# Peptides against a protein of PDB entry 2ODG: the designs that were tried, part 7

Target 1, 89 residues: chain A of PDB entry 2ODG
Amino acid sequence: MTTSQKHRDFVAEPMGEKPVGSLAGIGEVLGKKLEERGFDKAYVVLGQFLVLKKDEDLFREWLKDTCGANAKQSRDCFGCLREWCDAFL

## One batch from the design tools (peptide; made by RFdiffusion4, then SolubleMPNN)

Design b1_p9_3_s3 (from b1_p9_3, 5 letters changed)
Fold by OpenDDE base, seed 4:
Structure b1_p9_3_s3 (fold): chain B 89 residues (1-89), chain A 9 residues (1-9)
Amino acid sequence: as target 1 above (89 residues)
Amino acid sequence: KEPVYRLAP
């Protein structure tokens, strides 16, 4: 239930051109892997999140398969996008 | 099992 400052910073404002690494749960290692797969901007990952209809299990599975995210990383990333969408979408 | 639809930029 608790969130990081990184999460709060992300959900507080429009996403714009923020890099993929600005997403909560996505550090430099996962960010580089996502970028290699074409997910260089946070909004591209948002696109995947929306294509998956905001489904937590589907998104977290995708993230794990795509960049090797662990359970905490995928949970943090999902929560970050969910709350951003609740605020701005 | 539900299919996972993946974007490929």
Scores: peptide ipSAE 0.111, ipTM 0.735, DockQ to the pose 0.136
Fold by OpenDDE base, seed 1:
Structure b1_p9_3_s3 (fold): chain B 89 residues (1-89), chain A 9 residues (1-9)
Amino acid sequence: as target 1 above (89 residues)
Amino acid sequence: KEPVYRLAP
């Protein structure tokens, strides 16, 4: 599957203090909603991803319920975190 | 049933 440059930029390096909006699939609209719910950093969303045991369906459902992400947005975000973890965890 | 945990920052 093809990926975006945003995805490639995220998975290429340690995420450090990157904002939640740096995640693939998370634009300004979803990012603001996530920030309002306390998910201001990408690593906080990573935390949710990990407590869900990296399960795609559970994570994508959570993201949809939390910020209204559509199918593509949740898939892009999941893939971004999955590949980052494969590289750095 | 798989437990689902949700963070609450």
Scores: peptide ipSAE 0.156, ipTM 0.754, DockQ to the pose 0.119
Fold by OpenDDE base, seed 3:
Structure b1_p9_3_s3 (fold): chain B 89 residues (1-89), chain A 9 residues (1-9)
Amino acid sequence: as target 1 above (89 residues)
Amino acid sequence: KEPVYRLAP
C-alpha cells in the first residue's frame, strides 16, 4: 500500500491552522460536510481522533457516520493522522 | 459495545 502526495505533505510538518480538507482522504465533498458539523480545521478532527484513543475502527466509523466517508477515504484519513501523531505528538 | 465520545465544536 502506497501513500499519496497529499498524505506526505500533511505528515511532513506541524499541522498548524491547516484546513480539514488538507487531510488525506478528505476532498471537497467530505470537507464541506465536516465543516458544516464544526470540523473546519484539521486539528479539530485530530481532537476527535485523540478522544477516540487513536482507535482505527472507532475513528473510521465516526468519520463514516459524520460525513459519509467510504472505506478508502476513512483509511487514508486515519493513516494520515496516525503518522502525523507518530512524528509530532 | 464500546462507547463513542463525539466532540461537538
Scores: peptide ipSAE 0.136, ipTM 0.742, DockQ to the pose 0.122
Fold by OpenDDE base, seed 2:
Structure b1_p9_3_s3 (fold): chain B 89 residues (1-89), chain A 9 residues (1-9)
Amino acid sequence: as target 1 above (89 residues)
Amino acid sequence: KEPVYRLAP
């Protein structure tokens, strides 16, 4: 499947202090909801991703339950973190 | 069903 430029920009470099909205699939609406829940940085969502042992179904379910992400948004976000981890973790 | 661990920052 094709990826977005947003995805490519995220997976190409260290995560650092990038905001949660830098994650593919996370726009302003989902980003604000995640921030309200304490997930303000991409690395905090990475933490959840790792706590869930990189499980796609668990992570995508969590994201849906936490911020209302739809199937595409959760897929994009999962893929973004998966590929970043493959490159840098 | 697998348990889901949720962070609460």
Scores: peptide ipSAE 0.109, ipTM 0.738, DockQ to the pose 0.135

Design b1_p9_3_s4 (from b1_p9_3, 5 letters changed)
Fold by OpenDDE base, seed 3:
Structure b1_p9_3_s4 (fold): chain B 89 residues (1-89), chain A 9 residues (1-9)
Amino acid sequence: as target 1 above (89 residues)
Amino acid sequence: MEPIYRPAP
């Protein structure tokens, strides 16, 4: 599977204070919904990813439930966090 | 609002 430039930009460096919208698969629509639920920064979503023990199905289900992400959006977001963690966690 | 985390089973 081919990744986006957005994915590559995210996984290439420490996450820092990057907004939630910097995650692959999270555009402005999903980002606003996540922000309204308190997930305003990428590291907050990372927190959810980690408490789910990096489980793909659980995380993608959570993302769908929380902001209405479709299959591609949740796959892209999961892959983004997985690869970031592989590099930096 | 503050985020509420969903725990793993």
Scores: peptide ipSAE 0.744, ipTM 0.955, DockQ to the pose 0.936
Fold by OpenDDE base, seed 2:
Structure b1_p9_3_s4 (fold): chain B 89 residues (1-89), chain A 9 residues (1-9)
Amino acid sequence: as target 1 above (89 residues)
Amino acid sequence: MEPIYRPAP
């Protein structure tokens, strides 16, 4: 599966204070909804990813429930966090 | 809003 440049840019370096919108699959619409729910930084979403024990189904369901992400958006976001964790966690 | 985390079951 081909990844986006946005994905590659995210997984290539420590995420630091990157906004939630830096995550692959998270555009302006989903980003605003996540921010409204308190998930304003990528690392806050990482926290959710980790308390779900990196489970793909649970995370993608959470993302759908929280911001209305579709299947591609949730796949891209999950893959982004998974690969970042594989590299840095 | 403060984030509310959903823990794994």
Scores: peptide ipSAE 0.734, ipTM 0.954, DockQ to the pose 0.937
Fold by OpenDDE base, seed 5:
Structure b1_p9_3_s4 (fold): chain B 89 residues (1-89), chain A 9 residues (1-9)
Amino acid sequence: as target 1 above (89 residues)
Amino acid sequence: MEPIYRPAP
């Protein structure tokens, strides 16, 4: 599979204070829903990713449950966090 | 709101 430029931009550098919308697969609609649930920064979603022990199925299910992400959106978001962690964690 | 985390089972 191929990645987006958004993905590449995210995984290329420390996450810092990047907003949740910086995550691949998270657009304006999903970002707003995540923010309303308190997941306003990418690192907050990273926290959820980590307490799920980086499990893809659990994370993607969580994302779907939390903001209505579809399969592609959750896949993109998971891949973004996974590759970021591989590089920086 | 504050985020509510769902831990792995």
Scores: peptide ipSAE 0.740, ipTM 0.955, DockQ to the pose 0.935
Fold by OpenDDE base, seed 1:
Order: C-alpha cells, then structure tokens, then sequence
Structure b1_p9_3_s4 (fold): chain B 89 residues (1-89), chain A 9 residues (1-9)
C-alpha cells in the first residue's frame, strides 16, 4: 500500500524527541488524547508497540481503546512504527 | 498522566 509523506518523514530518521503527533495516522485530536494519557512522545507509543511484541491487532486495538483511532488511523500508525523499527531497531 | 502500558496477553 501507498504511504503518506508524513509516514516517509517519520521512518526516514531516528525518532529522537518527536512528539506523538509526528506518527502517521495521529493528528491533533488523537495526539491530544494520547498526551492526556501520558503518551506525549512518539517513543512512548513505541514502548507500547514493543511490549505488545509488535503485534498489529493488539496495537491497533490498544490505539483504538486509548484515543479512539479509526481503522485507517491505527493502520497508518502501526505501519509507521513497524517500518521505523525495521530500519532502526 | 503517566503512561500505563498494556502488556501482551
């Protein structure tokens, strides 16, 4: 499947201190909700991704439960983290 | 809030 420029920008370089909103699929609305739950940086969401052993269904379900992400948003976010990990982890 | 992580089942 095709990806967004936002996705490509994220997976192209080390994550550093990028805010949670830098993740593909995470806009201002979802980002605010994630931040309120303590997931203010992309690397904090990466932590959740990793403790779920990179499982797509578990992660996408978690994201929906945590911030109300829809199917496309959760897919985009998962793909963003998966491809970042493939490159840098 | 501090993040609470959901572990894999």
Amino acid sequence: as target 1 above (89 residues)
Amino acid sequence: MEPIYRPAP
Scores: peptide ipSAE 0.744, ipTM 0.956, DockQ to the pose 0.916

Design b1_p9_4_s1 (from b1_p9_4, 3 letters changed)
Fold by OpenDDE base, seed 5:
Structure b1_p9_4_s1 (fold): chain B 89 residues (1-89), chain A 9 residues (1-9)
Amino acid sequence: as target 1 above (89 residues)
Amino acid sequence: SDAEIARKA
């Protein structure tokens, strides 16, 4: 599948202190909901991703339940973290 | 606030 520039920008470098909104699939609406739940940095969502053993179904379900992400948003976010981990973890 | 990490079910 074709990736967004946002995805490419995220996976190209260490994520450091990037906000949660820098994750592909996470816009302002989802970002605010995640921030309200304590997931304010991309690395916190990465933590959840890793706790779930990088399982796509579990992660996407979690994201949907946590912030209301739709299928594309959760897929984009999962792919973003998966490819970042493949490059840097 | 603090994030509540969900464990695998």
Scores: peptide ipSAE 0.438, ipTM 0.895, DockQ to the pose 0.265
Fold by OpenDDE base, seed 3:
Structure b1_p9_4_s1 (fold): chain B 89 residues (1-89), chain A 9 residues (1-9)
Amino acid sequence: as target 1 above (89 residues)
Amino acid sequence: SDAEIARKA
């Protein structure tokens, strides 16, 4: 399926200190909510993704419960982290 | 703030 330029930019290089808002599907609104919960960097969300054993349903449910992400936002975020891990982990 | 990591059920 098609991806956004934001997705492509994220999966193309090591994430380093990129803010949580750099993740595909995470805009300004969701980013602020995640930051309020301590998920200020993309690598913190990556940590949650890995703790959940890369399980799509568990991760997307967590994201919805944590910041109110809708189905598309959680799908985009999951796909972004999955493809980054496939390339760099 | 510190992040609360959620465990698998």
Scores: peptide ipSAE 0.365, ipTM 0.878, DockQ to the pose 0.260
Fold by OpenDDE base, seed 2:
Order: C-alpha cells, then sequence, then structure tokens
Structure b1_p9_4_s1 (fold): chain B 89 residues (1-89), chain A 9 residues (1-9)
C-alpha cells in the first residue's frame, strides 16, 4: 500500500480544527459537498467513523452516499482516519 | 449547518 503526502501529514499530528478537506481522499469537490451537509471539520467525519464502529464497508458506503466519493477516495479517507486513530485514540 | 450522523442498521 502506498500513501500520499496528504495522508502522512494528517496522521502525523493531532487533527485539532483541521477542515474536512485535510482528510486524504477529500478534495475540493467532495469537501464542498461534505461541508454542505454539516461536515465542515475533519473531527465531524471522525465522529461518523466512530459511530460506525470503524467498519470499513459501512464508512465507505456512507461516504459514497453522502458526497459521491469513488472507491479510491473512500479508501484513502478510511485509511487516513484508521491510522490517525491507531496513533492518537 | 448541523451534520446528520447516520447509525448503522
Amino acid sequence: as target 1 above (89 residues)
Amino acid sequence: SDAEIARKA
């Protein structure tokens, strides 16, 4: 598995008030759609991730249904949150 | 606006 620099930058430190667009796999298009749905901060998406008990299939399906993420985008976003939680939660 | 959190079935 290869990761992006964006992923590495996110998982390296506490997420604090980082915007939703800081998540790997979430670009300008998906970020705007998530913000319109109230997911303006990365920690709000983290909340959804945790409510779904870190289940990959459930989270990726939710992300697809919520903002239209494709398979790679949802995989990248899931992996980003999984590894952040492994380090800081 | 407020986010609507979805629960698993």
Scores: peptide ipSAE 0.410, ipTM 0.886, DockQ to the pose 0.261
Fold by OpenDDE base, seed 4:
Structure b1_p9_4_s1 (fold): chain B 89 residues (1-89), chain A 9 residues (1-9)
Amino acid sequence: as target 1 above (89 residues)
Amino acid sequence: SDAEIARKA
Protein backbone atom coordinates (compact mmCIF):
# COMPACT_ATOMS: atom_id res chain seq x y z
CA MET B 1 0.00 0.00 0.00
CA THR B 2 1.33 3.39 -1.03
CA THR B 3 0.55 6.79 0.45
CA SER B 4 1.14 10.36 -0.65
CA GLN B 5 3.38 12.87 1.04
CA LYS B 6 0.21 14.81 1.83
CA HIS B 7 -1.07 11.79 3.74
CA ARG B 8 2.22 11.37 5.60
CA ASP B 9 2.32 15.04 6.52
CA PHE B 10 -1.22 14.88 7.90
CA VAL B 11 -0.82 11.74 10.03
CA ALA B 12 2.53 12.83 11.45
CA GLU B 13 1.25 15.51 13.84
CA PRO B 14 -1.80 16.70 15.79
CA MET B 15 -4.58 17.97 13.56
CA GLY B 16 -5.09 21.32 15.24
CA GLU B 17 -6.80 23.88 13.04
CA LYS B 18 -5.73 22.39 9.72
CA PRO B 19 -8.10 23.28 6.90
CA VAL B 20 -10.23 20.60 5.29
CA GLY B 21 -7.99 20.78 2.24
CA SER B 22 -5.09 19.34 4.22
CA LEU B 23 -6.77 15.92 4.19
CA ALA B 24 -5.38 13.45 1.70
CA GLY B 25 -7.71 13.09 -1.26
CA ILE B 26 -9.24 16.52 -0.70
CA GLY B 27 -8.02 19.05 -3.25
CA GLU B 28 -9.17 22.57 -4.01
CA VAL B 29 -12.38 21.49 -5.75
CA LEU B 30 -13.58 19.08 -3.07
CA GLY B 31 -12.34 21.36 -0.31
CA LYS B 32 -14.45 24.27 -1.51
CA LYS B 33 -17.54 22.08 -1.70
CA LEU B 34 -16.94 20.77 1.81
CA GLU B 35 -16.40 24.30 3.10
CA GLU B 36 -19.70 25.40 1.55
CA ARG B 37 -21.38 22.64 3.57
CA GLY B 38 -19.75 23.80 6.80
CA PHE B 39 -16.85 21.38 6.80
CA ASP B 40 -14.13 24.00 6.75
CA LYS B 41 -11.68 22.32 9.14
CA ALA B 42 -10.22 18.85 9.00
CA TYR B 43 -11.49 18.24 12.54
CA VAL B 44 -15.10 18.73 11.40
CA VAL B 45 -14.64 15.93 8.88
CA LEU B 46 -12.98 13.94 11.66
CA GLY B 47 -16.17 14.48 13.66
CA GLN B 48 -18.25 13.01 10.87
CA PHE B 49 -15.82 10.11 10.61
CA LEU B 50 -16.22 9.41 14.34
CA VAL B 51 -20.02 9.79 14.34
CA LEU B 52 -20.06 7.11 11.65
CA LYS B 53 -18.00 4.96 14.03
CA LYS B 54 -15.07 4.85 11.61
CA ASP B 55 -17.08 2.76 9.15
CA GLU B 56 -15.33 2.90 5.80
CA ASP B 57 -18.34 2.32 3.58
CA LEU B 58 -20.51 4.83 5.43
CA PHE B 59 -17.82 7.49 5.47
CA ARG B 60 -16.81 7.10 1.85
CA GLU B 61 -20.45 7.18 0.78
CA TRP B 62 -21.00 10.31 2.84
CA LEU B 63 -17.97 11.99 1.31
CA LYS B 64 -19.11 11.10 -2.19
CA ASP B 65 -22.61 12.44 -1.52
CA THR B 66 -21.36 15.60 0.17
CA CYS B 67 -18.64 16.80 -2.19
CA GLY B 68 -18.57 14.43 -5.15
CA ALA B 69 -15.41 12.58 -4.16
CA ASN B 70 -14.44 9.71 -6.43
CA ALA B 71 -13.30 6.30 -5.19
CA LYS B 72 -9.63 7.23 -4.92
CA GLN B 73 -10.32 10.55 -3.20
CA SER B 74 -12.64 8.95 -0.63
CA ARG B 75 -10.18 6.10 -0.06
CA ASP B 76 -7.32 8.52 0.48
CA CYS B 77 -9.38 10.66 2.84
CA PHE B 78 -10.61 7.69 4.84
CA GLY B 79 -7.13 6.24 5.14
CA CYS B 80 -5.78 9.59 6.24
CA LEU B 81 -8.29 9.88 9.09
CA ARG B 82 -7.99 6.23 10.08
CA GLU B 83 -4.23 6.42 10.44
CA TRP B 84 -4.39 9.77 12.21
CA CYS B 85 -6.80 8.28 14.75
CA ASP B 86 -4.62 5.21 15.22
CA ALA B 87 -1.73 7.51 16.09
CA PHE B 88 -3.43 10.19 18.18
CA LEU B 89 -6.88 9.12 19.36
CA SER A 1 -22.25 27.92 7.79
CA ASP A 2 -22.83 25.13 10.27
CA ALA A 3 -21.99 21.62 9.21
CA GLU A 4 -24.87 19.16 9.12
CA ILE A 5 -23.72 15.86 10.56
CA ALA A 6 -25.25 12.77 9.00
CA ARG A 7 -26.25 10.04 11.45
CA LYS A 8 -25.88 6.34 10.87
CA ALA A 9 -28.98 4.77 9.37
Scores: peptide ipSAE 0.334, ipTM 0.866, DockQ to the pose 0.263

Design b1_p9_4_s2 (from b1_p9_4, 4 letters changed)
Fold by OpenDDE base, seed 2:
Structure b1_p9_4_s2 (fold): chain B 89 residues (1-89), chain A 9 residues (1-9)
Amino acid sequence: as target 1 above (89 residues)
Amino acid sequence: SAAELARKA
């Protein structure tokens, strides 16, 4: 599996105050839906990822239910957070 | 709050 430049840019540094749209797999459409649900920063989605104990199936299901992410989008977002945590947590 | 937004199975 290959990653996008967006993924590489996200996992390369502390996420700080990056918006939710900085996450791989989260474009304009999904980002707006997440923001409307209160997930405006990448670190808020990180919080959900951690509350779900980094479980891939649970997180991807949540993302699908919350913003309508498809399989690739949820996979990309999960992988982005997983690799960021491996580097910085 | 973020806690109110989050869910768990």
Scores: peptide ipSAE 0.081, ipTM 0.726, DockQ to the pose 0.204
Fold by OpenDDE base, seed 3:
Structure b1_p9_4_s2 (fold): chain B 89 residues (1-89), chain A 9 residues (1-9)
Amino acid sequence: as target 1 above (89 residues)
Amino acid sequence: SAAELARKA
């Protein structure tokens, strides 16, 4: 499956203090909703991803429930975190 | 805290 440049930029380096909006699938609309719920940094969403034991269905459901992400947005975000973890965790 | 923010489905 093809990936976006945004995905490639995220998985290429340690995420550090990157904002939540740097995650693939998370634009300004979803990013603001996540920030309102306390998920302001990408690493906070990473934390949720890890708490859910990297389970795709659980994570994508959480993302949908938390910020209204659609299927593509949640898939892109999940894939972004999965590949980052494979490289750096 | 992270515990307050995070949840399991």
Scores: peptide ipSAE 0.080, ipTM 0.720, DockQ to the pose 0.194
Fold by OpenDDE base, seed 4:
Structure b1_p9_4_s2 (fold): chain B 89 residues (1-89), chain A 9 residues (1-9)
Amino acid sequence: as target 1 above (89 residues)
Amino acid sequence: SAAELARKA
């Protein structure tokens, strides 16, 4: 599979204070919904990813339930966090 | 809080 430039940009460096919208698969629509639910920074979503023990099905289900992410969006977001963790965690 | 935001299932 191929990745987006957005994905590559995210996984290439420490996460810092990047907004939730910096995550691959999370555009303006999903980002605003996540922010409304308190997930304003990418690291807050990372926290959820880690609480779920990096489980793909659980995380993608959570993302769908929380902001309405479709299958591609949740896949892209999961892959983004997985590869970031592989590099930096 | 993080506890309020996160869920396990």
Scores: peptide ipSAE 0.078, ipTM 0.714, DockQ to the pose 0.201
Fold by OpenDDE base, seed 1:
Structure b1_p9_4_s2 (fold): chain B 89 residues (1-89), chain A 9 residues (1-9)
Amino acid sequence: as target 1 above (89 residues)
Amino acid sequence: SAAELARKA
């Protein structure tokens, strides 16, 4: 499968203080919903990803339940965090 | 807090 430039930009460097909207699959709509739930930074979503032990099904279900992400959005977000962790964690 | 935000199934 192909990845977006947004994905490549995210996985290429330390996460730092990047907003939640920097995650692949998370646009303005989902980003606002995540921020309203307290997930304002990408590293907060990373924390959830790690608490769920990097489990794809659990994470994607959580993302769907939390902000209404569809299958592609949750897949893109999961892949973004997985590859970032492979590089930096 | 992180504990308030995160869930674990």
Scores: peptide ipSAE 0.080, ipTM 0.719, DockQ to the pose 0.206

Design b1_p9_4_s3 (from b1_p9_4, 4 letters changed)
Fold by OpenDDE base, seed 4:
Formats: sequence, structure tokens, C-alpha cells
Structure b1_p9_4_s3 (fold): chain B 89 residues (1-89), chain A 9 residues (1-9)
Amino acid sequence: as target 1 above (89 residues)
Amino acid sequence: SAAELARAA
């Protein structure tokens, strides 16, 4: 699958304090909903990703249930976290 | 807390 520049920008460097909206697949609408649920930083979503043992189906289901992400949005978000972890974790 | 934010697998 092809990736976006947003994805490439995210996976290229340490996550630091990047906002949740910096994650691929997470736009302003989904980002706001995640922030309202306490997931304000990308690293908090990373935490959920890791708690779910990097399981794609579980994570994407969680993202859908938490902020209403569609299939592409959840795929993109999962993909950028997976690749970030492969590089930095 | 982290436990409140993250749901169990």
C-alpha cells in the first residue's frame, strides 16, 4: 500500500510531544474526538497500540469505537504506529 | 490514569 507524506513525516523521527492529530489517518475531526477522550498526544494512542499488543484488528476496532474512524483512517493510523515502532521502539 | 484511558485487550 502507498503512504501519505503525513505518514512519512511521522515515522521519520521520534514522536516526542506530537499531538494526536499528527498521526496518519487522524484529521481534525477524529483528533478532537480523541482529545476529548483523553488521547491528546500521539504517544497516548501509541500506549493503546502497545496495550493491545500491536494487534491490528483490536486496535482498529478500538479506534473506530473511540472516535468513529472509518476503515481507511484506522488502517492509516495503525500503519504509521507500526512503522514508527519498527524504527524506534 | 493510564488504566482509565486504555481499554483492556
Scores: peptide ipSAE 0.103, ipTM 0.719, DockQ to the pose 0.215
Fold by OpenDDE base, seed 1:
Structure b1_p9_4_s3 (fold): chain B 89 residues (1-89), chain A 9 residues (1-9)
Amino acid sequence: as target 1 above (89 residues)
Amino acid sequence: SAAELARAA
């Protein structure tokens, strides 16, 4: 599997106050839907990822149910958070 | 709240 530059940019540095749209797999459409549900910052989605104990199936299902992410989008988002955590958590 | 945003594990 290859990663995007967006993914590499995200996993390379502390998350800080980055918006939810900074996550790989989360574009303008999904970002707006997540923001409407209260997930305005990437760290809020990180919180959900951690609450789900980093479980891929649970997280990707949640993301699909929450914002309509497809398989590619949810896989990219999961991988982005997993690799960020491996580096910084 | 965080509890409202997150669904149970």
Scores: peptide ipSAE 0.097, ipTM 0.714, DockQ to the pose 0.216
Fold by OpenDDE base, seed 2:
Structure b1_p9_4_s3 (fold): chain B 89 residues (1-89), chain A 9 residues (1-9)
Amino acid sequence: as target 1 above (89 residues)
Amino acid sequence: SAAELARAA
């Protein structure tokens, strides 16, 4: 499976204060919805990812329920966080 | 708080 440049840019360096929209699969529409729910930084979504014990189904379901992410968007976002954690956690 | 943001699941 191929990844986007956005994914590669995210997983290549520490997350820091990157906005939620920097996550692969999260565009402006989903980003705004996440921000409205309090998930304004990528690390807040990382927190949710970790609280869900990195479970793909639970995380993708949460993302869908929270911001309306479709299957591809939730897959991309999950993969982005998974690979970041593999490198830096 | 973080607890308020995160869903229990």
Scores: peptide ipSAE 0.101, ipTM 0.717, DockQ to the pose 0.213
Fold by OpenDDE base, seed 3:
Structure b1_p9_4_s3 (fold): chain B 89 residues (1-89), chain A 9 residues (1-9)
Amino acid sequence: as target 1 above (89 residues)
Amino acid sequence: SAAELARAA
């Protein structure tokens, strides 16, 4: 399958202070829910991704439980962080 | 804290 431009934009550069909504799969609705739970920056979600040792099932389950992400949204977000880490971590 | 926000594996 193909990636979105949003995914490509995110994985192309250091994430710095990018908001959580810059992550692929995270739109306005999910972004607000994540922010309410304290995950306001993309790097905070990256932290969770790393704490879960980059495990796809654990991360996607966490994302679903935390903000109600569906299968596509969690897949897109996971893939976005995985590929960012492969490039920059 | 971040530790309070994050869920451990």
Scores: peptide ipSAE 0.110, ipTM 0.721, DockQ to the pose 0.214

Design b1_p9_4_s4 (from b1_p9_4, 4 letters changed)
Fold by OpenDDE base, seed 3:
Formats: C-alpha cells, structure tokens, sequence
Structure b1_p9_4_s4 (fold): chain B 89 residues (1-89), chain A 9 residues (1-9)
C-alpha cells in the first residue's frame, strides 16, 4: 500500500514535540478533537498506542471513539505510529 | 494526567 508524504515525513525522524496533527490521517478536524481530550502532542497518542500494546484493532477503535476517525484515517494513523516505532523505539 | 486522559476515552 502506498503512503502519503505526510506519513513519510513523520516516520523519517524523531517525533519530539510534533503536534498531534502531524500524524498521518489526523487533519485539523480530528486534531482539534484530540487536543480537546488532552492529546495535543503526537507523543501522547504514541503513549496510547503503546498502552494498547500496538494492537491495531484496539487502537483504531480508540481513535474512532475519541475523535470520530473513519477507517482510512485510523488506518493511516496506526500505520504511521507502527512504522515510527519500528524505526525509533 | 495520563490516567485522566484514559478515563475520557
């Protein structure tokens, strides 16, 4: 499956203080909803990803329930974090 | 806190 430039930009380097909106699949609408729930930085969402033991179904369900992400958005976000972790964790 | 965030979801 092809990836976006946004995905490639995210997985290419340490995430540091990148905002939640830098995650693939997370645009302004979803980003604002996540921020309202306290998930303002990408690393906070990474934390949730790790707490869920990198389980795709659990993470995507959580993302859907938390910010209303659709199937593509949750898949893109999951893939982004998975590949970042494979490279840097 | 992380615990508070978890309870919000």
Amino acid sequence: as target 1 above (89 residues)
Amino acid sequence: SAAELARQA
Scores: peptide ipSAE 0.060, ipTM 0.669, DockQ to the pose 0.157
Fold by OpenDDE base, seed 1:
Structure b1_p9_4_s4 (fold): chain B 89 residues (1-89), chain A 9 residues (1-9)
Amino acid sequence: as target 1 above (89 residues)
Amino acid sequence: SAAELARQA
């Protein structure tokens, strides 16, 4: 599978204060829903990813339940955080 | 709070 430029841009540098919408798979619609639930920064979603012990099924299910992400969106978001952690954590 | 945001196992 190929990755998007958005994914590559995210995993290439420290996360800092990047908004939740910077995550691959998270567009305007999902980003707004995540922000409404308190997940306004990418690092807050990272926190949830780590609390779930980087488990793909648990994280993708959580993302679906939290903002309505479809299978591709949750896969892209999971892959984005996984590869960021491999580089920086 | 962080506790409010996180989904518990």
Scores: peptide ipSAE 0.086, ipTM 0.673, DockQ to the pose 0.203
Fold by OpenDDE base, seed 2:
Structure b1_p9_4_s4 (fold): chain B 89 residues (1-89), chain A 9 residues (1-9)
Amino acid sequence: as target 1 above (89 residues)
Amino acid sequence: SAAELARQA
């Protein structure tokens, strides 16, 4: 599996105030749905990722249920947060 | 709130 430039850009630096749409796998459609549910910043999704104890199945299921993410989108988003945490947490 | 956004496992 290869990663996108979007993934590489996200995991390379502290996420700070980056919008939710900066996460790999989260485009404009999914980003708007997440924002409507209160997940406007990437760090809010990070919070959910951590509450779910970094569990891949739980997080990907949550993402699907929350914004309609497909398998690739949820995989990309999970991988993005996992690798960011490995580097900075 | 953050607690309201999070869901139970």
Scores: peptide ipSAE 0.080, ipTM 0.673, DockQ to the pose 0.199
Fold by OpenDDE base, seed 4:
Structure b1_p9_4_s4 (fold): chain B 89 residues (1-89), chain A 9 residues (1-9)
Amino acid sequence: as target 1 above (89 residues)
Amino acid sequence: SAAELARQA
């Protein structure tokens, strides 16, 4: 499988204050829904990812339940956070 | 709060 440029841009540098919409798989629609639930920054979603102990199934299920992400969107988002953590955590 | 946002595992 290949990754998007959005994924590569995200995993290449510290997360800082990047908005939730900077995560791969999270577009404008999903981003707005996440923001409405309090997940306004990518690092807040990272926090949830870590609370779930980086478990793929749990995280992807959570993302689906929270913002309606489909399988590809949740896969892309999970992979984005996993690879960011591998590089920076 | 973070606790309010977090989903129980």
Scores: peptide ipSAE 0.086, ipTM 0.675, DockQ to the pose 0.200

Design b1_p9_5_s2 (from b1_p9_5, 4 letters changed)
Fold by OpenDDE base, seed 1:
Structure b1_p9_5_s2 (fold): chain B 89 residues (1-89), chain A 9 residues (1-9)
Amino acid sequence: as target 1 above (89 residues)
Amino acid sequence: MAELAREAA
């Protein structure tokens, strides 16, 4: 339930051209793997999130399968995008 | 290019 400063920084403003690594739960390791798969910007991952109709299980499974995210990383990333969408979408 | 996975049918 608690959020990180990274999460708070992301959800506080339009994401613009922020790199994928700016997403909560996505560090250097996962970010590199996502970039190699074409997900270089946070808004591309947002696109995947929206294509999956904001479904938590589908998104977290996708993230795990795509970059090897663990349960906490996928939870943090999902929460980050959910909160951002609630504020700006 | 990024390959987006579609929602499960």
Scores: peptide ipSAE 0.306, ipTM 0.854, DockQ to the pose 0.202
Fold by OpenDDE base, seed 3:
Structure b1_p9_5_s2 (fold): chain B 89 residues (1-89), chain A 9 residues (1-9)
Amino acid sequence: as target 1 above (89 residues)
Amino acid sequence: MAELAREAA
């Protein structure tokens, strides 16, 4: 599949303290909703991703239910975390 | 605080 520059920038380096909005598929609107729910850093969303054992369907459903992400947004976010984990975890 | 959802059984 084709990835965005935002995706490539995220998966290329350690996550550190990057804000939740740094995740591919997470723009300003979704980012604010996630922050309101306590997911202010990308690593907190990573935590949810890992708690769900990297399951795509579970994670994408969670993201949709939590911030209203559509299919593309949840796919992009999942792919971003999956590839980051493959590189750094 | 962030509340994580556990994987369903």
Scores: peptide ipSAE 0.293, ipTM 0.847, DockQ to the pose 0.200
Fold by OpenDDE base, seed 4:
Structure b1_p9_5_s2 (fold): chain B 89 residues (1-89), chain A 9 residues (1-9)
Amino acid sequence: as target 1 above (89 residues)
Amino acid sequence: MAELAREAA
């Protein structure tokens, strides 16, 4: 599959203090919903990703239940975090 | 606070 420029920009460098909306698949709508749940930074979502031991099904289900992400959005977000971890973790 | 969900048992 192909990736977005947003994905490539995210996985290219350390995460730092990037907002949750910088994650691939997370736009303004999903970002605001995640922020309302306390997930204001991308690294907080990374924390959830790691607590779930990088399990794709668990993470994508969590994302759907938490902010209403559809299949593409959750796939893009998962892939973004997976590839970031492969590069930097 | 963000509430992190634990891994399924």
Scores: peptide ipSAE 0.293, ipTM 0.851, DockQ to the pose 0.201
Fold by OpenDDE base, seed 5:
Structure b1_p9_5_s2 (fold): chain B 89 residues (1-89), chain A 9 residues (1-9)
Amino acid sequence: as target 1 above (89 residues)
Amino acid sequence: MAELAREAA
């Protein structure tokens, strides 16, 4: 499975204050929906990812239910956070 | 405010 440049840019450095839209798979539409739910920063979504104990199915289901992410978007977002955590957590 | 969903029971 190949990754996007957006994914590579995200996993290559500390997350800091990056907006939720910096996550792979999260565009403007999904980003706005996440922001409306209080998930305005990537690290807040990271928090959800960690609360769900990095479980792919749980996280992707949550993302779908929260912002309407499709299968590719949720997979990209999950992979982005997983690989970031592997590198920095 | 973001509300985190806990792991499924």
Scores: peptide ipSAE 0.273, ipTM 0.844, DockQ to the pose 0.202

